# Peptides against a protein of PDB entry 8OXM, part 162

Target 1, 371 residues: chain A of PDB entry 8OXM
Amino acid sequence: FKAEFRLAGGVNLPKIIDCVGSDGKERRQLVKGRDDLRQDAVMQQVFQMCNTLLQRNTETRKRKLTICTYKVVPLSQRSGVLEWCTGTVPIGEFLVNNEDGAHKRYRPNDFSAFQCQKKMMEVQKKSFEEKYEVFMDVCQNFQPVFRYFCMEKFLDPAIWFEKRLAYTRSVATSSIVGYILGLGDRHVQNILINEQSAELVHIDLGVAFEQGKILPTPETVPFRLTRDIVDGMGITGVEGVFRRCCEKTMEVMRNSQETLLTIVEVLLYDPLFDWTMNPLKALYLQQRPEDETELHPTLNADDQECKRNLSDIDQSFNKVAERVLMRLQEKLKGVEEGTVLSVGGQVNLLIQQAIDPKNLSRLFPGWKAWV

## One batch from the design tools (peptide; made by RFdiffusion4, then SolubleMPNN)

Design b2_p18_3_s4 (from b2_p18_3, 9 letters changed)
Fold by OpenDDE base, seed 2:
Structure b2_p18_3_s4 (fold): chain B 371 residues (1-371), chain A 18 residues (1-18)
Amino acid sequence: as target 1 above (371 residues)
Amino acid sequence: SLAEEMEKAKLEAREKLR
């Protein structure tokens, strides 16, 4: 370890530590000081299993459909070392980083990222109708620019086309696998893009098995398919390559039902894998800037009084685990809204749900559904 | 062609960055 560390931007001020390997190579490590990296480690193993399934299938292998994985070394429940993906940037940093963000550079007359966030925060406690109207106004005055990522990074036209295709495939694979696993909290800081491969790296995998739906502001989309995510695919948007890659990924997942159910069952009952949503985690994920003043540090309450009988906790846990397994089985059968859909029908429904401005307008403002 | 439109969009994007 080098004695020097850099602070990464963000509320938790994660430490970037440069490590020299036994091979003499410097590797950046992200040290998160208060996050349970065991969830990320478990989800990376699940992604590796999904990648194995995708590599065994000829159609997904031909398309090079993979989820980007990173090495996680959990040190404790609240500490771990992430192998920092060198040459990755958060999509939010590229898009909405203050005055240097792509939105400001390419669309200087649009609303600022701050103005958009402020408008959506003002309506956060309002009706769904008011949220929808303000979201549509924000979207009209904040036009997508993510197409410029590949245009800036890949000057050669042939390389640019290949990288845009790699991006589109990465979005498709991660979207479908993320949906099957019920991956939530897909805000613009939790999705990195590799500046060399144009592939996405999903980080902070603590919201899984649809636990995002039980947040105070429930998640209303199956995955992130916002206007900038779509703009990065180029002129065809969600049609053609993206849709076909989603369908082929979904086909492999549905044909691997028994394997996926067995893996998820083992994980749900693993006493070391805390996948359940808790109130502190919910507060952290949906904290308002205004609520920072009232969070007295006194939540060091060892509230020993939540000795709910071990039996009642176990029964409640088992019922939630059973519900997660049932919903996973439904997804893998193509059961949506009580109807059995074909792979194409299911993928179409998920795309429509993910791009629906009514669903997007209902998300927590910190998710930045207009980006 | 789609390729010409893409190259035009790249040129316009580069001109805006200058």
Scores: peptide ipSAE 0.015, ipTM 0.457, DockQ to the pose 0.013
Fold by OpenDDE base, seed 5:
Structure b2_p18_3_s4 (fold): chain B 371 residues (1-371), chain A 18 residues (1-18)
Amino acid sequence: as target 1 above (371 residues)
Amino acid sequence: SLAEEMEKAKLEAREKLR
């Protein structure tokens, strides 16, 4: 192991450690402290299965539609080694780094990332109308710059065009599969971009099966399709390549209903896979940056022995698991808000929900919906 | 053309990086 480490950002400040393998190859490893990497490991297996389904279909295979996966080696409940994707960076680090972020470099007269966050934190407890107005003001004074990622990394015009297409396809595939699995907590530090492939790598997969909707500030979008995410696609935005890749991914998911339901059912009832949202996890995910100092979770799990009979806990768990399976079945049938939609209709609804400023303005400020 | 707009945007991006 090298003595030097880098911080990947985020609340847990995961350490990137360079190690030399017994094969003499240098490998970067992400050491996450305190995260249950078992959840990430399980979700990586589900993504590998989705990739297998996408590779079997001729239309998705021709488009190279895949979710980027990484090796997870859980060492303990509180420690694990992620095979860090060498040559990845958090999109938040590229966009909103305090020293040399792309917003500061390309838009020096816009609001700082700190000013945007402060404005949205000030209205966090206000009405949805006040949140919407301040979000629109922030968005007007914080213009997207993520197009410059591919322009900086890929100087050749033909390579640049190919990598922008790879990015757009990666966003489409991960958005639709993430929606089907109910993946939440898609903040700018939980999404990495590969500096060589321009593909996205989703990390920290602990908010799944729509458990983001039961957070103190509920998640209001099906996936991250914010202005910078769209800007990275280039002039066509969500139209053309992105929409077609979403539709083809959704078609494969809907045609694989039985397989996906069977797998998710096994996972929901696996006693080793804690997918349920608990109050402590909810507080941790939506903790204010100012409150990071004092809440060491010295909340012993012991004191809220609410003597809910083991039977009532088990019945409550089973009812939540059944509801998750029913909602997954609805998504795979194209049932949205009680209406059966075509693949094109369902994808269109999801895109509209994800880009709606009213939905984006209601998100927790730490999610950074203006980026 | 879309290609010319892309090349223009790329030139403008390179000029901002200089």
Scores: peptide ipSAE 0.015, ipTM 0.399, DockQ to the pose 0.014
Fold by OpenDDE base, seed 4:
Structure b2_p18_3_s4 (fold): chain B 371 residues (1-371), chain A 18 residues (1-18)
Amino acid sequence: as target 1 above (371 residues)
Amino acid sequence: SLAEEMEKAKLEAREKLR
């Protein structure tokens, strides 16, 4: 280990440590000090399995549809070492980091990221109508800039075009697989972009199997497809390449129903894999400034061995697991709101849900749905 | 196959839960 560390951005202030392997190669590692990396490790394995399915299909293989994966070594329930994706940046850091963020650079007269967040926090407890109106005002005064990522990194027009296509394909693959696995919306700091490939890397996979829908502010989108995410695709937005790549990914997922159900069933019943949402995790993910004062430092999260009365909890857990499996089976059959949809119909519905300003306005303001 | 590997893992997981 080198004696020097860097801070990565984010709430948990993960430490980037350079390690020299026994092979003499330097490897960057991200040390997280408060996250259960077991969930990340498991989800990376699921992504590898999804990648194997995508590589077996000729149409997805030709399009190079893959989810970027990283190595995770969990050390404890609250600590672990991630392979740091060298040459990646959080999209949130590129877009809204302090004074040097792309929004500030390209749109200096727009609202600041702080002003947007403040406006949306002020209406957090308000009606859906008030949230929608303020979200639309924020969106008008905070215009997308993520198109500039590829323009800054790739000066050659042919390379720029290919990298924008790689980005669009990466968003499509991760969106559909993320929907199937129920990852929901992703915080802007938990989506990394590779500065060389323009592909996305999803980190901090602590919300899966639609557990985001049972948060105090429930998720209303199937995946993150915010205005900046769409802007990075270029002028066609969600049309053309993105839609086709979503459809081809969904075709592979639906045709792999038995395999995916078997995988998820094993994971849901793995006693080492805590995928369930608990109140503390929910508070941590959606911590309000008002709630910061009530977190007494003495909540040793060790003492919430709530003595699970084994019998009633096993039945409740099994019912939740069964419901997750049923919903996964519905998704893989194209059942949306009790109706069987074609792949194109299902993908269209998911895209429309993900880009709907009404759905976006209802998201937790901390996740910055206007970015 | 991936399905066979997962079915094996499923069987092993079910045996550990008994």
Scores: peptide ipSAE 0.008, ipTM 0.365, DockQ to the pose 0.022
Fold by OpenDDE base, seed 1:
Structure b2_p18_3_s4 (fold): chain B 371 residues (1-371), chain A 18 residues (1-18)
Amino acid sequence: as target 1 above (371 residues)
Amino acid sequence: SLAEEMEKAKLEAREKLR
């Protein structure tokens, strides 16, 4: 291991360390100090299975629809080594870096990322109407710039067009697979973009199976499809390539219902896979700057209340697992809001939900739904 | 055309990187 480390950015400031392998090759490793990397490892296996299903289908194989995966080596419940995705950057770092973010470079007269966050934090406890109005003001004064990622990285016109299509396909595949697995909205630091392929890599998979809906600020979108995510697709936005790739991915997922249910059932009942949302994890994911001062570890919360009968915990767990499986089965049947939809109808509903400013305005401000 | 808009947007992007 080298003595030097870099910060990967994000709230948790994960450490990037360089290590020399037994083969004499330097490899970058991400060291997470508080995250359950077992969840990431399990979700990577599920993504590999989804990729296998996508490769078996001629229509998705021809479109090269894949979800990007990375190697995870969990060392403990709270530590592990992640093979750093070399040649990737967090989309949040590219877009809203304090020094050289694309918003500051391309839109210097727009609101700063800090001003946007401040405005949305001020209305966090306000009505949905007030949140919507402030979100629309923020959006008007913080215009999308993610189109410039591919323009900066791919100077040749033909290569640029191909890479923009690769990006659009990657967003479509990850959005639909992410919806099926209930990953929901993703923090901008937890989506990496590959600087060579323009494909997305989703990291920090600590919210799955719609557990984002039980956060203190519930999730309101099926996946992240914010204005910058859409801007990266170019002038057609969500129409054409994105929509068709979502539909083809959803067709494969729905046609693989039995396989996906069996896989998820095994995972939900795996005692080593803690997918459930706990209060500490919820607080950590939606921590407010004001809440940092009150998290004195009161060590003295009496051990007595944790002895609620193992039987009641197990029964509650089983009921949550059953609800997750039922909801997964509904998604794979195209059941939305009690109605059976076609693949095109289901994909259309999900896209409309994901881009709706009313849904976006209700998200936790820390996840920056205006980016 | 879409191609002209793409080329214009690329030129503008390159100028902003200088």
Scores: peptide ipSAE 0.017, ipTM 0.422, DockQ to the pose 0.014

Design b2_p18_4_s1 (from b2_p18_4, 7 letters changed)
Fold by OpenDDE base, seed 2:
Structure b2_p18_4_s1 (fold): chain B 371 residues (1-371), chain A 18 residues (1-18)
Amino acid sequence: as target 1 above (371 residues)
Amino acid sequence: SLTPTQLAVVKGLESLLK
């Protein structure tokens, strides 16, 4: 470890530490403070498992369908070393970083990212109808630009085409596996893009098993498939490569039902894997930018030993775990809204749910559904 | 390091993948 560290921006002031490997190579590491990296470590193992299932299937192997994984070394309940994804950038940093963001560069006459956020925050406590109207106004005046990521990074047309396909496949694989695992909190800072591979890296995996649905503002989409995410796929959008890759990923997941259920069952009952949503975590995830300054000191997870009888906690936990397993089994059977769907029907429903502006308008403004 | 339980899960999972 070098003695010098840099602060990465953000609430928890993560430290970037340069580490020299046994190979003499410097590797940048992110040390997150106050984050429970155990959830990320467990979910990375589940992703590695999903990758093994995808590599065993001929159709998904031919398509190179994989989820990008990173190495997590938990140091404590509140600290760990992330193998920093060297050569990755948050999609939010590329798209909406101040005056240098792609939206400002390519669409200088559109609303600023700040104006969009302000408009959506003003209607946050309003009706779904008012949220939808303002979201549509924001979307009309904030047009997608993520197509320019691959165009800026890959000047050779053949490389550009290959990287756009790699991106589209990465979105498809992570979307379907993320849906199966009930992965939430997919805001634009929790999704990195690799500047060399154009593949996505999902970070901050603390909202899983549909626990995003019990947030004060419930999550209304199965995965992030916003206008910029779609724009990065190029002119065909969700049609063609993306849809086919989703279908082939879903086919492998459904055919691996017993394995996936057994995996998730073991994880849900692991006493060291706290996947449940708590009120403090919910407040932290949906905190207003204005409130960021005051709440930092009191996120001591230790003080909410509410002395509920151990027996009542265990029974309530078991009922939630059973419900998660039942819902996972439904997803893997293609049961949506009480109807059994084909793989194509299920994938179509999920795509429609993810792109529906009514669902997107209902999300927490911090999720930035217009991006 | 993975917890002993997480490591057992990973090993169990690796065994289910064999």
Scores: peptide ipSAE 0.008, ipTM 0.452, DockQ to the pose 0.022; fails the geometry check
Fold by OpenDDE base, seed 1:
Structure b2_p18_4_s1 (fold): chain B 371 residues (1-371), chain A 18 residues (1-18)
Amino acid sequence: as target 1 above (371 residues)
Amino acid sequence: SLTPTQLAVVKGLESLLK
């Protein structure tokens, strides 16, 4: 280990440590000290299985549809080592860094990222109508710039086009697989983009199986498809390549129903895999800077309420696991809101839900739905 | 905005992907 560390971006300020392997190669490692890396490790295995399904199908293989994976070595429930995704940057760092972010560089007369966040935080406890109005004002004065990522990194027009397609395919694959696994909306610091491939790497998979719907501010989108995510696809946006790649990914997922259900069932009942949302995790994921002061550890939560009968805890867990499996089965059958949809109909509904400014305006402001 | 050259490449390659 080198004595020097760097902070990665993100809520937890993970430490990047340079390590020399037994092979004499230097490797960057991300050390998380407060997150459950077991969930990340399990979800990477699920992504590898989804990649295997996508490679077996001729149509998805021809389109090179894959989810980028990384190595995770969990050390404990609260610590572990990630293989650092070398040559990646958080999309949030590229877009909204205070010094050199793309919004500041390309749209210097727009609202700052801080002004946008402040406006949306002021209406966080307000009506859906007030949230929508302020979100529309923010969106009007904070225009998308993510198209410039590929333009900055890929100067050759043919390479630029190929990389924009790779990005669009990566967003499509991760969106559909993320929806099936119930990853929901993703914080902009938890989506990395590879500076060489333009593919996305999803990190910090601590919200899965639609557990984002039970957060204090519930998720309202099936996946992150914000204005900057769409702007990175270029002039066609969600139409053409993105839609077709979503449909082909969804076809493979639906045709692999039995395999996916069996895999997820084994994981949901694994006693080492804590996928359930707890109140502390929920507070942590949606914590306000102002709320840090009132988290005095009231150590004196008396031992008495922890004697909820082991039987009632196990029954509650089993009912949640069964509900997750039922909802997964519905998704894989194309059941949305009690109606059976075709692959094209289901993908269309999901895209419309994900881009709806009414749904986006209702998201937790800390996750920056205007980015 | 796309450069004129990028726009030409996009239009050409989008025609091949139809």
Scores: peptide ipSAE 0.000, ipTM 0.254, DockQ to the pose 0.014
Fold by OpenDDE base, seed 5:
Structure b2_p18_4_s1 (fold): chain B 371 residues (1-371), chain A 18 residues (1-18)
Amino acid sequence: as target 1 above (371 residues)
Amino acid sequence: SLTPTQLAVVKGLESLLK
């Protein structure tokens, strides 16, 4: 192991370490020190299955629709080595790095990333109307720059165009698969981009099955489709390639309903797969930077008073698992807000929900909805 | 290593996908 490490994104500040293998090859490894890597490992297997379904369908195979996966090697409940996606960078590091972020380089007269975050933190406890107004002011003074990622990395115009299409397909596939699985906590540090493929890698998969909706600040979007995410697609934005790739991904997911339900059912009832949101995890995920100092989770919160009868906990768990399965079945039938939608109608609704500035303004400021 | 249940899920998945 080299003595040098880099910080990766995510709540637990995973360390990127360089490891020399027995073959003499250097490999970057992600060491998560506090996260249960079992959750990531399970979700990576679900993504591999979704990829198998997408490869079987001729239309999704022709479009090369895949969700990027990484190898997870759990070492313990709290430690493991992730095969770090070598040649990936967090989208947040590229866009809003304090020293040389793309927003600072290309838009030096816009608000700083810090000013944007401060403005949204000041209104965090305010009305939805006040949050919306401040979010619109932030967005006006913080213009998208993510188009420059492909322009910086791919100087040949033909390669640039191919990589922009690969990016757009990756966003579409991961957005729809992520929506079906109810993947939350899609902040700019939990999404990596591959510097060679322009494909996205989603990390920190511990908020799944819509458990982001029960956070202290509920998640209000089905996936991350913020202005920079859209800017990376180029001039067509969410129209054309992105929309068609979403529709074709959704079609495969809906046609695979029985398989997806059976798998998720087995996962939800696995006693070793903790997918439920607990209050401590909820507080940790939405902790304010100012509150980081005091709430070391002293493990000494007495396990005593939450001796709700084991029977009431089990009944509550089973009821939550049943609701998750019911909601998954609804999504796979195209049931949104009590109405059955076509694939095109469902995808359109999800895109509109994800880009709605009213929904984006209501997100936790740490999610950085203006990026 | 995958838990026995995770391995059963993977094998079950592989069986549903054969």
Scores: peptide ipSAE 0.007, ipTM 0.468, DockQ to the pose 0.022; fails the geometry check
Fold by OpenDDE base, seed 3:
Structure b2_p18_4_s1 (fold): chain B 371 residues (1-371), chain A 18 residues (1-18)
Amino acid sequence: as target 1 above (371 residues)
Amino acid sequence: SLTPTQLAVVKGLESLLK
């Protein structure tokens, strides 16, 4: 360990520590405080398993379909070491940075990211109809620019094309794997892009197994497929490569049903894996920027001895776990809304749900569905 | 160190992957 550390920024001021491995290589590590990294660690193991399944299948292997993973070492319930995703940037930082974001650079006459957020916050408590109208106005005046990421980073046309293809494959794989696992909270700061590979790295895996649907503002999309995400794919959008990669990923997941169910069952009943949504976590995830100042509850360590009255809480937990397993089984059978769909039909439904402006307009404003 | 449960998951995974 080097004696020097850097602050990564953000509310918890995570420390970046440079560590020399036993192989003599320097690796940056992010030390998060106060966050339970156990969920991230478990989900990374599930992603590694999904990658193994994808590498075994000839069609997904030929397409290089993989979900990017990072090493997580949980040290305690409140501390862990993340392998820092070196050479990555949050997509939100590239797109909507206040000073030099791609939207400001390429679309200087559009609404600012702040104006868009303000307009959507003003209607947050309004009807779905009012939210939809304002969302459409925001979208009309905030046009996608994420195509410029690959154009800025990859000047050679052949490399540019290859990297745009890698991006599209990464979005497809992570979208389908994320849907199967019910991964939520896919805001623009929880998705990193690798500046060398153009692949996505999903971080902060604290909303899984569709627990995003029980948030105060429920999640209405299966994955992030917003206008900028689509714009990064280039002229073909969600058609061609993206759709085919989603279908091939879904085919492998459905053909691996028994393996996936067995793994998720073991995880759901692990007493050390707290995947359930709690009211404090829900409040934190959908906190208003203005409310950040007062909710420093010093979570004193002692008051978490709320002796779970074992019987009723265990029954409620078991019923939630059973519902999660049942819903996972349905997804892996292609059961959507009581109908059995083909792989192509299921993927089509998920794409339509993810791009529907009615679904996008209902999301929490902090998710930035217009980006 | 992995918990005994995590180790059982990893071993179970390794057995399903053989």
Scores: peptide ipSAE 0.000, ipTM 0.417, DockQ to the pose 0.021

